# Peptides against a protein of PDB entry 5EG6, part 28

Target 1, 151 residues: chain A of PDB entry 5EG6
Amino acid sequence: RLRSQTVSTRYLHVEGGNFHASSQQWGAFYIHLLDDDESEGEEFTVRDGYIHYGQTVKLVCSVTGMALPRLIIRKVDKQTALLDADDPVSQLHKCAFYLKDTERMYLCLSQERIIQFQATPCPKEQNKEMINDGASWTIISTDKAEYTFYE

## One batch from the design tools (peptide; aimed at target 1 R47)

Design b1_p22_1_s4 (made by RFdiffusion4, then SolubleMPNN; from b1_p22_1, 7 letters changed)
Fold by OpenDDE base, seed 2:
Structure b1_p22_1_s4 (fold): chain B 151 residues (1-151), chain A 22 residues (1-22)
Amino acid sequence: as target 1 above (151 residues)
Amino acid sequence: MFEPKPPPDAPPAPPLPPSFRP
């Protein structure tokens, strides 16, 4: 299970006031659970508890304090993001970060850039959106967080 | 840690707007 904590990432880091992608550099970030009704802003209230898919989170660079917009963490199944999954976030499974209040925009790695990738509706599967591999992230906790496997 | 796989292609897409928390 994942809680609000410090994490590191290989492909996401902040340099010069911008988010960059690097396969060689590992950045440290805070992932914060927010209430669903939390407004966008530089200041926000962190909610306690385990993070579940479908919940709103903030990613904040531990070094610079730069933050991404509010994200909804979603479960990934192959090339799709699941819109209605609500189980606890598993570090063994891929996840996607939907930019809250956008038209299917997801946090995506493109070469050395972090971009918004617009997912497409999955035909005949209303609870899924098609994403690319760059929008699929693996989360690994570096803290003393509880690790749980979910099948 | 967040670790995505490198995308096979790089389609044009809007940049991600960052925010700053001091």
Scores: peptide ipSAE 0.072, ipTM 0.614, DockQ to the pose 0.049
OpenDDE base, seeds 1, 3, 4, 5: peptide ipSAE 0.046, 0.062, 0.070, 0.055; ipTM 0.582, 0.612, 0.611, 0.600

Design b1_p22_2 (made by RFdiffusion4; failed a check: the pose's geometry)
Pose (drawn by RFdiffusion4):
Structure b1_p22_2 (pose): chain A 148 residues (1-2, 6-151), chain P 22 residues (1-22)
Amino acid sequence: RLTVSTRYLHVEGGNFHASSQQWGAFYIHLLDDDESEGEEFTVRDGYIHYGQTVKLVCSVTGMALPRLIIRKVDKQTALLDADDPVSQLHKCAFYLKDTERMYLCLSQERIIQFQATPCPKEQNKEMINDGASWTIISTDKAEYTFYE
Amino acid sequence: STPIKSGDLVMLMSGAGPEPLP
């Protein structure tokens, strides 16, 4: 959110995008700190904590973003040292692992990576673009099937 | 609050402006 500005992470046309009309449900999988990037990867059980490495996988298309480090957001900054459990409706940032401070970011409908600004005296913090702050919430669904 | 667990389905929400980023 930048209420009219609200956009959702979604996959269509073979790309991740920030949609104003639809939202995707993504599996969030914990990965070990030393797992490497690839189409095949190992996931682990447990509750998600800030600072941990995760894979986001579209439940509909099966496509996934690169490995991400989920980080806590305070106002406009990513807190690199935060390690508490990720909770419902928390603001988060997703650092693309093994990049020069590149974060998952929207530019209107587009999903891009955007470089964070290092903080002056507080070097456990990085300033992030407004499009790099994401609110997380668990989802569910009900299905009913009938025929005449 | 309820924590997020590995394997859970999640929705992610942001916001977009009228002008795109360079």

Design b1_p22_2_s1 (made by RFdiffusion4, then SolubleMPNN; from b1_p22_2, 7 letters changed; failed a check: the pose's geometry)
Amino acid sequence: MKPIKSGDLVGLSTGAGSVPLP

Design b1_p22_2_s2 (made by RFdiffusion4, then SolubleMPNN; from b1_p22_2, 6 letters changed; failed a check: the pose's geometry)
Amino acid sequence: MKPIKSGDLVGLSTGAGPVPLP

Design b1_p22_2_s3 (made by RFdiffusion4, then SolubleMPNN; from b1_p22_2 with K5R M11G M13S S14T E19V; failed a check: the pose's geometry)
Amino acid sequence: STPIRSGDLVGLSTGAGPVPLP

Design b1_p22_2_s4 (made by RFdiffusion4, then SolubleMPNN; from b1_p22_2, 7 letters changed; failed a check: the pose's geometry)
Amino acid sequence: AKPIKSGDLVGLTTGAGSVPLP

Design b1_p22_3 (made by RFdiffusion4)
Pose (drawn by RFdiffusion4):
Structure b1_p22_3 (pose): chain A 148 residues (1-2, 6-151), chain P 22 residues (1-22)
Amino acid sequence: RLTVSTRYLHVEGGNFHASSQQWGAFYIHLLDDDESEGEEFTVRDGYIHYGQTVKLVCSVTGMALPRLIIRKVDKQTALLDADDPVSQLHKCAFYLKDTERMYLCLSQERIIQFQATPCPKEQNKEMINDGASWTIISTDKAEYTFYE
Amino acid sequence: SHSVTVLSSSYEVTSSLYSSSS
């Protein structure tokens, strides 16, 4: 959110995008700290904590973003030292692992990476673009099938 | 005459804050 500004992470046309009309449901998988990038990867059980490495995989298309470090957001900053459990409707940032402070970010409908600004005296914090702050919530679905 | 037959009904979680390898 930038209420009219609300956009959702979604996959269509073979790309991740920030949609104003539809939302995707993504599996969030925990990965070990030393797992490497690839189309194949190992996931682990457990509750998701800030500072941990994760893979987001579209439940519809199966496509995934690169490895991300999920970080807690305070106002406009990513807190790199935060390690508590990720909770419903928390504001999060996704750092693209092994990049120079590049975060998952929207630019209108586009999903891009955007570099964070290091903080002056508080070096456990990085300033992030408004489009790099994401609210997380668990999802569910009900299905009913009939025929005449 | 016409009738409607229910084939299935279900409910599930599609995403959570818990990670599962299964």

Design b1_p22_3_s1 (made by RFdiffusion4, then SolubleMPNN; from b1_p22_3, 6 letters changed)
Fold by OpenDDE base, seed 1:
Structure b1_p22_3_s1 (fold): chain B 151 residues (1-151), chain A 22 residues (1-22)
Amino acid sequence: as target 1 above (151 residues)
Amino acid sequence: SREVVVLSYSYSVTSSLYSSSE
């Protein structure tokens, strides 16, 4: 027996009190900008402004209120996360979510699971570290997502 | 703050394939 593999889109979703990656259901999340010195906690102060790469953000499920730990959103260049990029985050462009105050841990998709993946340093490029494809995400506004996937 | 959808891509096994001489 031969098995065929295809590329499928999966969405970050909250189900049963857990984050997972669903091919059928997509979750709506608020992305909140935080100050760089904001401490970890259930309560946090949201900062106004356009989100830039390198900044600290919180992803909160709009339905359940469940949140991921503080993340640093980083620009992705192929299979590398850029450590010093600071331009505004663009929708539909690949990004990575570094778990703040960890040893290069990134939010990563592994089939239906959401895991932490440890990036590998780039010895010759100090401003980059290597991530896998599962750690590369795309952000789309909900209005655009609804139009795209429900049409 | 913005409301967003976060998505990625994965490989999945879709079916079993059989070769036929038909």
Scores: peptide ipSAE 0.331, ipTM 0.697, DockQ to the pose 0.015
OpenDDE base, seeds 2, 3, 4, 5: peptide ipSAE 0.283, 0.294, 0.287, 0.262; ipTM 0.760, 0.770, 0.779, 0.765; seed 2 fails the geometry check

Design b1_p22_3_s2 (made by RFdiffusion4, then SolubleMPNN; from b1_p22_3 with H2S V4I T5V S9Y E12S)
Fold by OpenDDE base, seed 2:
Structure b1_p22_3_s2 (fold): chain B 151 residues (1-151), chain A 22 residues (1-22)
Amino acid sequence: as target 1 above (151 residues)
Amino acid sequence: SSSIVVLSYSYSVTSSLYSSSS
């Protein structure tokens, strides 16, 4: 009997009217760019342009239409979210989603649940906040609305 | 229209493997 490490992956998914983290299913989400002064609501105006870190976005499930609150997409450096990065968002790189107008709350995966995780200020680097691994997301562009694994 | 994206998170899990001499 040997022990080994394997990598397991979970995906943001909507099921039963709730956001959750699934290992068998992944949801496809529209990522809409908003104006910085856009108010929270079900109705919003989508801006044109390439998404940059620091900008306000809305994630909307392509199947159900369910949306998360307004988020600020932030660049991740190791276990920190960068507060002042403004370069274009790159696929397959880690990013964090700050819940706008909160006290350092980030979209976070905890087992099968989606929660808000409060980042800790970085004492020596004011332009960074410390996040956990569950708050570091990988963005992958897709042409599919939803996918389920069948083993 | 806006891009459609998948959000994923990967983590390490320790598993047990059966070793056989066959």
Scores: peptide ipSAE 0.258, ipTM 0.636, DockQ to the pose 0.017
OpenDDE base, seeds 1, 3, 4, 5: peptide ipSAE 0.247, 0.250, 0.160, 0.232; ipTM 0.625, 0.629, 0.734, 0.611; seed 4 fails the geometry check

Design b1_p22_3_s3 (made by RFdiffusion4, then SolubleMPNN; from b1_p22_3, 6 letters changed)
Fold by OpenDDE base, seed 1:
Structure b1_p22_3_s3 (fold): chain B 151 residues (1-151), chain A 22 residues (1-22)
Amino acid sequence: as target 1 above (151 residues)
Amino acid sequence: STEVVVLSESYSVTSSLYSSSK
C-alpha cells in the first residue's frame, strides 16, 4: 500500500443555507465596509473607500444574500493576527476575520466546515494574538479569481 | 464594495493506493 498526499485550496461557499468551504465550488461575496459603530443587523450602511486592516466589514453572498456577522479584517503575520495594523488590505495577502465583539473568535476552516476559532492571547505582545492556519484567509477579486483558477 | 472570493490556505489530504506488480 502506498500513501499519497494531495494539496488543494478551499473556497468560502454557501450551500443549502450554510457557509462551508468547497474545493470544487467558489462563492462570490461582496465585502462591504462599515462604520466602526455600525450595529449588527440585516440592514446596514455601506461606506465608500478602500478597506484597511482593523475596519469592520460585512461579507455577503452575491447570489443568496446570506451574510456573516460583522467582521474585523486583520492583517496576518505568520500565525498571528495583528491587532493594531491599519494599512490598506492587500489582495492576495493573508488576513483573518475576527468576529466583532467576541472573545477573540475568528472565522476558521475545519475540513469542509466553517467554524469559530478562539485565538490565544499573547501576553508579551499585546498587539498580537495567535491563530491557527485554518483562520488565515486570502481575498482576491472575482475577476482575478476567474482568470487565475478557471480560465 | 468589492466582489471577492475568499480562499483558504492549502488543505492536505492523504489517500491510499495499492500497487500491483506488472
Scores: peptide ipSAE 0.311, ipTM 0.704, DockQ to the pose 0.015
OpenDDE base, seeds 2, 3, 4, 5: peptide ipSAE 0.306, 0.266, 0.282, 0.307; ipTM 0.702, 0.755, 0.779, 0.705

Design b1_p22_3_s4 (made by RFdiffusion4, then SolubleMPNN; from b1_p22_3, 6 letters changed)
Fold by OpenDDE base, seed 2:
Structure b1_p22_3_s4 (fold): chain B 151 residues (1-151), chain A 22 residues (1-22)
Amino acid sequence: as target 1 above (151 residues)
Amino acid sequence: SSEIVVLSYSYEVTSSLYSSSK
């Protein structure tokens, strides 16, 4: 038996009514900008404008309509999520999805599963909290994804 | 609203490969 290391990428995907992380299939999602005071629910009011870090968003599967809870999209620096970053979200840059109104819970992958991971506070850096690699995501537009790879 | 794909950050996995003489 030979051992080998392989770099792997997984995609957020909805299958069988559940969110999972697929290595073979990618899902398309609408990212909706919400008001900071928008309540949780299946129906929500979408705001116009460029999405900035720190803002509240909803991810909705374009095929099934299934949605994740309200998220705050945060900028990632190395293995930390920045709590005060407010610049426009950049595609192909690492970001994290904080589950709004939780105790530092972030959207995270564990193998094929989508879980919540609790970030660790940074005592010396109040504007940061430590996340694992599974909680770091990259966003690309579907047109770019279609150009790069086909499902 | 934008339509996006959400990708994980690339990570390394260790796999075992089996070589068969057949």
Scores: peptide ipSAE 0.308, ipTM 0.694, DockQ to the pose 0.016
OpenDDE base, seeds 1, 3, 4, 5: peptide ipSAE 0.265, 0.235, 0.269, 0.261; ipTM 0.647, 0.760, 0.649, 0.632

Design b1_p22_4 (made by RFdiffusion4; failed a check: the pose's geometry)
Pose (drawn by RFdiffusion4):
Structure b1_p22_4 (pose): chain A 148 residues (1-2, 6-151), chain P 22 residues (1-22)
Amino acid sequence: RLTVSTRYLHVEGGNFHASSQQWGAFYIHLLDDDESEGEEFTVRDGYIHYGQTVKLVCSVTGMALPRLIIRKVDKQTALLDADDPVSQLHKCAFYLKDTERMYLCLSQERIIQFQATPCPKEQNKEMINDGASWTIISTDKAEYTFYE
Amino acid sequence: LPRHHLVMLSTGSAEDILETLE
């Protein structure tokens, strides 16, 4: 959110985008801290905590973003030291692992990476672009099938 | 323990997301 501004993470045309019309459901997989980037990777069971490394995989297309460190957001800042469980409708930021403070960010419909601003005296915090703050919620679906 | 979670990522508020799911 930037209510009219609401955009959802979605995959179409072979790209991740921030859509105003559709939303994607993504598997969120926990990865070990030392797993490396690749098309093949190992996932682990457990509840997702801030500070952990995750992979987001489109349930429809199977495409995935690079490894991300999910971080708690307070107003406009990412809290790097936060480690409590990720909960429903929490604000989150996704740091692209092994980058110079680059976060998953939207620019209108586009998904880009955007560099965070380090904080003056509070160095466990980084300032992030408004498009880098994401609200997370679990999803579900019901399916009914019939034929005349 | 959960192997994975299905999630929505949005830019909306809690109310906007809940209205969309309803």

Design b1_p22_4_s1 (made by RFdiffusion4, then SolubleMPNN; from b1_p22_4, 10 letters changed; failed a check: the pose's geometry)
Amino acid sequence: LPKYYLVLLSTGTAQEILDFLK

Design b1_p22_4_s2 (made by RFdiffusion4, then SolubleMPNN; from b1_p22_4, 10 letters changed; failed a check: the pose's geometry)
Amino acid sequence: LPKYYLVLLSTATPEEILEWLK

Design b1_p22_4_s3 (made by RFdiffusion4, then SolubleMPNN; from b1_p22_4, 10 letters changed; failed a check: the pose's geometry)
Amino acid sequence: LPKYYLVLLSTATPEEILEFLK

Design b1_p22_4_s4 (made by RFdiffusion4, then SolubleMPNN; from b1_p22_4, 8 letters changed; failed a check: the pose's geometry)
Amino acid sequence: LPKYYLVLLSTGTAEEILEFLA

Design b1_p22_5 (made by RFdiffusion4)
Pose (drawn by RFdiffusion4):
Structure b1_p22_5 (pose): chain A 148 residues (1-2, 6-151), chain P 22 residues (1-22)
Amino acid sequence: RLTVSTRYLHVEGGNFHASSQQWGAFYIHLLDDDESEGEEFTVRDGYIHYGQTVKLVCSVTGMALPRLIIRKVDKQTALLDADDPVSQLHKCAFYLKDTERMYLCLSQERIIQFQATPCPKEQNKEMINDGASWTIISTDKAEYTFYE
Amino acid sequence: TATPQEGDDADEVINENITWKP
């Protein structure tokens, strides 16, 4: 959110995009700290904590973003030292692992990476673009099937 | 109001790419 500004992470046309009309449900998988990038990867059980490495995989298309470090957001900053459990409707940032402070970011409908600004005296913090702050929430679905 | 994405789950694609840790 930038209420009219609300956009959702979604996959269509073979790309991740920030949609104003539809939202995707993504599996969030914990990865070990030393797992490497690839189309194949190992996931682990457990509750998701800030600072941990994760893979987001579209439940509909199966496509995935690169490995991300989920980080807690305070106003406009990513807190790199935060390690508590990720909770419902928390504001989060996703650092693209092994990049120069590049975060998952929207530019209107586009999903891009955007570099964070290091903080002056508080070096456990990085300033992030407004499009790099994401609210997380668990999802569910009900299905009913009938025929005449 | 935004609606959820429709479609079947991509179970085959996910099972080919994801390995669970014992």

Design b1_p22_5_s1 (made by RFdiffusion4, then SolubleMPNN; from b1_p22_5, 14 letters changed)
Fold by OpenDDE base, seed 2:
Structure b1_p22_5_s1 (fold): chain B 151 residues (1-151), chain A 22 residues (1-22)
Amino acid sequence: as target 1 above (151 residues)
Amino acid sequence: PPVPQEGEEALEKIAKQVKKAP
C-alpha cells in the first residue's frame, strides 16, 4: 500500500523548469493524495490515507517543486487503463496517470519527451481505455516506513 | 497502439510551480 510520500519513477525528471525524459535517471517525486473535490491551484491540501486507484493525486518534483496538474492514478492491465479499479495502489503493478478533467489524456513518455497521450476507448470493455507502453509507469517508494507491499 | 484523436500535447506547457498547504 502507498501513502502520500516520495517516490521514484524512471524516465521522468525536471530540468530547467520543465519535465523531461531520461533513460538513465529515476526522478524523485512527492505523490500527494488529494480530495476528489480539490481544485487546481498553486497551493493544495494533502489528504491522509492510503492511495487507491481512482483517487486524485499531485506529483511534485522533490527538487524543484514543479508539479503536474491533478492526476487520477489508475491501474494498468497490459495495455489498458482500468477506469473503475479502486483497490490500494501496488508497487508490484504499473500505473497510469490520467490528467483529471480531460478527454482521456494520460501522462506519457514519447521518445525523450513527456507528453499527454489520448487514450482510445476500449471497444468491448467500457471500463477500460487503451494506452500505449509509454503511459504505463513504474513507481517505487523511497520511504520504506510509508508503504507496505501486498498481493 | 492507439492513435490519439487530438494528437499529443507537450506536458511542459502545463507544469506549474506549486506548494503544499500548511
Scores: peptide ipSAE 0.175, ipTM 0.700, DockQ to the pose 0.075
OpenDDE base, seeds 1, 3, 4, 5: peptide ipSAE 0.160, 0.152, 0.117, 0.110; ipTM 0.704, 0.688, 0.683, 0.674

Design b1_p22_5_s2 (made by RFdiffusion4, then SolubleMPNN; from b1_p22_5, 14 letters changed)
Fold by OpenDDE base, seed 5:
Structure b1_p22_5_s2 (fold): chain B 151 residues (1-151), chain A 22 residues (1-22)
Amino acid sequence: as target 1 above (151 residues)
Amino acid sequence: PPVPQEGEPAEKVIAEQVKKAE
């Protein structure tokens, strides 16, 4: 008798002041929309509205307040990131997080660690960059209780 | 640039907080 193969799941989490991926623990993150011209920093202005692919976002841990650098959220097609997609972000689709103002660096999982992975240009399609599976993320909603955060 | 090390394939998930913290 053959059983279907299952894929393990790892969640973005903050522990000990560092971002990592855990199979047992998960963090709840705010995904804040920023202006395209917003500068990098601990303090930033949040925009209202639905997030579209190609826009700049900040991921902030609801418990620790730890944040990743500014990211551009991009639509994923198989193992490629789309550079010109601008439709609303959907939980039905995987996404990639480009580190803004870098040379094609994307947020990537390597074992338990969160690293930067450099995408390769697609010579045949100018609107695509080749990424690996580790740079493809799924966004889900959480009903976790609200936290009181103190700096 | 860094290259991901070989490991067990996994789904990568980010849980979005939909309610504002108090």
Scores: peptide ipSAE 0.478, ipTM 0.814, DockQ to the pose 0.038
OpenDDE base, seeds 1, 2, 3, 4: peptide ipSAE 0.032, 0.476, 0.439, 0.470; ipTM 0.577, 0.815, 0.791, 0.805; seed 1 fails the geometry check

Design b1_p22_5_s3 (made by RFdiffusion4, then SolubleMPNN; from b1_p22_5, 13 letters changed)
Fold by OpenDDE base, seed 1:
Structure b1_p22_5_s3 (fold): chain B 151 residues (1-151), chain A 22 residues (1-22)
Amino acid sequence: as target 1 above (151 residues)
Amino acid sequence: PPVPQEGEEALEIIEKQIKKAP
C-alpha cells in the first residue's frame, strides 16, 4: 500500500525548470494525497492515510518543489486505465496519472518528453479507457518507514 | 523537437514551488 510519502519513478525528473524524461535517472517526488474537492493552487492541504485509486494526488519534485497539476491516480490493466477502481494503490501494479478535470488526458512519456496523452474511450467497457505504454508508470516508495504490499 | 502524435499535447506544470497549507 502507498500513502502520502516520498516516491521515485523512472523516466521522470526535473531539469532546467521543466519535467524531462530520462532512461538513466530516477526522479524523486513527494506524492501528496488531497481531498477530492481540493482546488488547484500553489498551496494545498495534504491528507494522511493510504492512497487509493481514484483519489486526487499531487506530485512534487523533492528537489525543486515544482509540481504537476492535480492528478487522479488510476489502476492500470494492461493498456487500459480503470475508471472505477478504488482499492489501495499497490507498488506492484503500474498506475496512470489522469490530469484532473481534463478530457481523458494522462501523464505520458513520449520519447524524451513528458506530455499529456488523450486516452481513447472503450466502447464496450465504460469503466475503462485505452492508454499507451508511455502513460503507464511504475512508482517505488523511498520512505524509510514500514509499508505493506498489496496485490 | 519531436512532433507530437495524435492525442498528444504539451504538459502543463506549476513552475513555482508548491507549499503545504497548514
Scores: peptide ipSAE 0.045, ipTM 0.609, DockQ to the pose 0.078
OpenDDE base, seeds 2, 3, 4, 5: peptide ipSAE 0.018, 0.052, 0.039, 0.034; ipTM 0.454, 0.617, 0.615, 0.521; seed 3 fails the geometry check

Design b1_p22_5_s4 (made by RFdiffusion4, then SolubleMPNN; from b1_p22_5, 14 letters changed)
Fold by OpenDDE base, seed 3:
Structure b1_p22_5_s4 (fold): chain B 151 residues (1-151), chain A 22 residues (1-22)
Amino acid sequence: as target 1 above (151 residues)
Amino acid sequence: VPVPQEGEPAEEKIAAQVRRAP
């Protein structure tokens, strides 16, 4: 058996109609690329192609269909979110999910809860915002049917 | 079983595990 989880690793998961952060369970999500001008809603149009940092995405649970609000995926450098990065999103690299049309609110993990965390502007670096470690995520392409985790 | 590769670009509409960065 291969242990795929660590103490500090938590996964985005949907249970009981709510998003939460689980150390034991993980959800499989579809990451939909949206147009920058796409409005918020349960129904949306999807763009084809590679996802780039700075683009608008929708995270949709593959099981329940529950979705988060529109997010802008941003590249993370240490404890900062980069505002101007536009290269393709790399799997296993750190990223952050900015809640679109908010005042620097990011999707954040706090224990087992999913919350919004307000980033702090970097006065000397206008292209960066300081985020919490809990707001740093990684994306891993997965085939849920073939993945099992043991502890 | 497919193994995720670091640096592999994320395509639109892929099933993905989203986890807290280590």
Scores: peptide ipSAE 0.212, ipTM 0.737, DockQ to the pose 0.047
OpenDDE base, seeds 1, 2, 4, 5: peptide ipSAE 0.180, 0.169, 0.111, 0.140; ipTM 0.713, 0.658, 0.549, 0.694

Design b1_p22_6 (made by RFdiffusion4)
Pose (drawn by RFdiffusion4):
Structure b1_p22_6 (pose): chain A 148 residues (1-2, 6-151), chain P 22 residues (1-22)
Amino acid sequence: RLTVSTRYLHVEGGNFHASSQQWGAFYIHLLDDDESEGEEFTVRDGYIHYGQTVKLVCSVTGMALPRLIIRKVDKQTALLDADDPVSQLHKCAFYLKDTERMYLCLSQERIIQFQATPCPKEQNKEMINDGASWTIISTDKAEYTFYE
Amino acid sequence: SPLKSGPVPHHDHATPFSKPPS
């Protein structure tokens, strides 16, 4: 959110995009700290905590973003030291692991990476673009099938 | 200083393997 500004992470046309019309449901998988990037990867059980490495995989298309470090957001900053459980409707930032402070970010409908601004005296914090702040919520679905 | 941006790469065919329990 930038209520009219609301966009959702979604996959269509073979790309991740920030959609104003549809939302995707993504599996969020915990990865070990030392797992490497690839089309194949190992996931682990457990509750997701800030600071942990995760893979987001589209439940519909199966496509995935690169490894991300999920970080807690306070106003406009990513808190790199935060390690508590990720909770419903928390604001989060996703740092693209092994990059120079590049975060998952939207630019209108586009999904891009955007570099964070290091903080002056508080170096456990990084300033992030408004499009790099994402609210997380668990999803579910009901299905009914009939024929005449 | 100017900040950097660019496209986010992704995996078209992600294959998650489950880590066995200890």

Design b1_p22_6_s1 (made by RFdiffusion4, then SolubleMPNN; from b1_p22_6, 13 letters changed)
Fold by OpenDDE base, seed 2:
Structure b1_p22_6_s1 (fold): chain B 151 residues (1-151), chain A 22 residues (1-22)
Amino acid sequence: as target 1 above (151 residues)
Amino acid sequence: MPLKSGDLPYYKNAKPIKAAPE
């Protein structure tokens, strides 16, 4: 067996009115499904239903109400984001958050900061673009975490 | 588990430590 790599784990969090990445604390953020034609703004119309890759979402801090810009949630395959995946999003699977209406900018973690990372197009695979590890996120339900705690 | 609109998860990022730890 190969030795496991040492991993640095951080969580999306809001502190002092700013988004940041914490190794000690995690924030719970509502994930709201939007229509594809929904405009950017503090007020938005939320759709009901299961979220699929390729759809537009809003992440809203449950404590402060602060929100990130509109994002397209995309499926991740290794270090690539899939552009045409449309199956239902599964928790605990890696995903990426494309900032809508940008040039391949993704929500990215760099040390304690939340930044935008520009993905590199894959010339041989037009349905993929290359992201880094900081742009790959795992969505974990709080209720599931609670279940694990009591399991 | 399928993700539903209105769910309240947290978002984790786990990166391999390369040479310099964060």
Scores: peptide ipSAE 0.615, ipTM 0.848, DockQ to the pose 0.022
OpenDDE base, seeds 1, 3, 4, 5: peptide ipSAE 0.179, 0.573, 0.033, 0.023; ipTM 0.626, 0.829, 0.546, 0.524; seed 1 fails the geometry check

Design b1_p22_6_s2 (made by RFdiffusion4, then SolubleMPNN; from b1_p22_6, 12 letters changed)
Fold by OpenDDE base, seed 4:
Structure b1_p22_6_s2 (fold): chain B 151 residues (1-151), chain A 22 residues (1-22)
Amino acid sequence: as target 1 above (151 residues)
Amino acid sequence: APLLSGPLPYYKNAKPIKAPPK
């Protein structure tokens, strides 16, 4: 199970004051669980407990302290993000990060850039949004707040 | 069609605050 802790993800990195992609390194981030009604800002209240899909989280770079806006972590089914899944986050499955209070914008890897990708509604499945592979993330828990290089 | 947006907004100095025990 995942909780408020340090996590590692392959492509998301912070260098030179910017978010960018690296294929050979895993970035170190702290994932913070927030209340659903937590307001956006530099300062935020962190909750304890296991993280479930649909909950609001903050990703903070363990090295620089830089943070993204509030995200909703969502379960991925093939090339779709599930809007109503609420089970505990599993490290065995890919996840998507919806930028809270946006028009279906998701954290996405595009070539060497980290961008917002607008998901497409699923006409036949109201509880799903279509995302691309770049918007599907693999995260693993780690005890280290440092980048890991993979050859 | 899906749209790709530009640079992500971010905060340079995140300030997480631990919630007090209930």
Scores: peptide ipSAE 0.341, ipTM 0.792, DockQ to the pose 0.797
OpenDDE base, seeds 1, 2, 3, 5: peptide ipSAE 0.306, 0.327, 0.333, 0.299; ipTM 0.771, 0.787, 0.790, 0.769

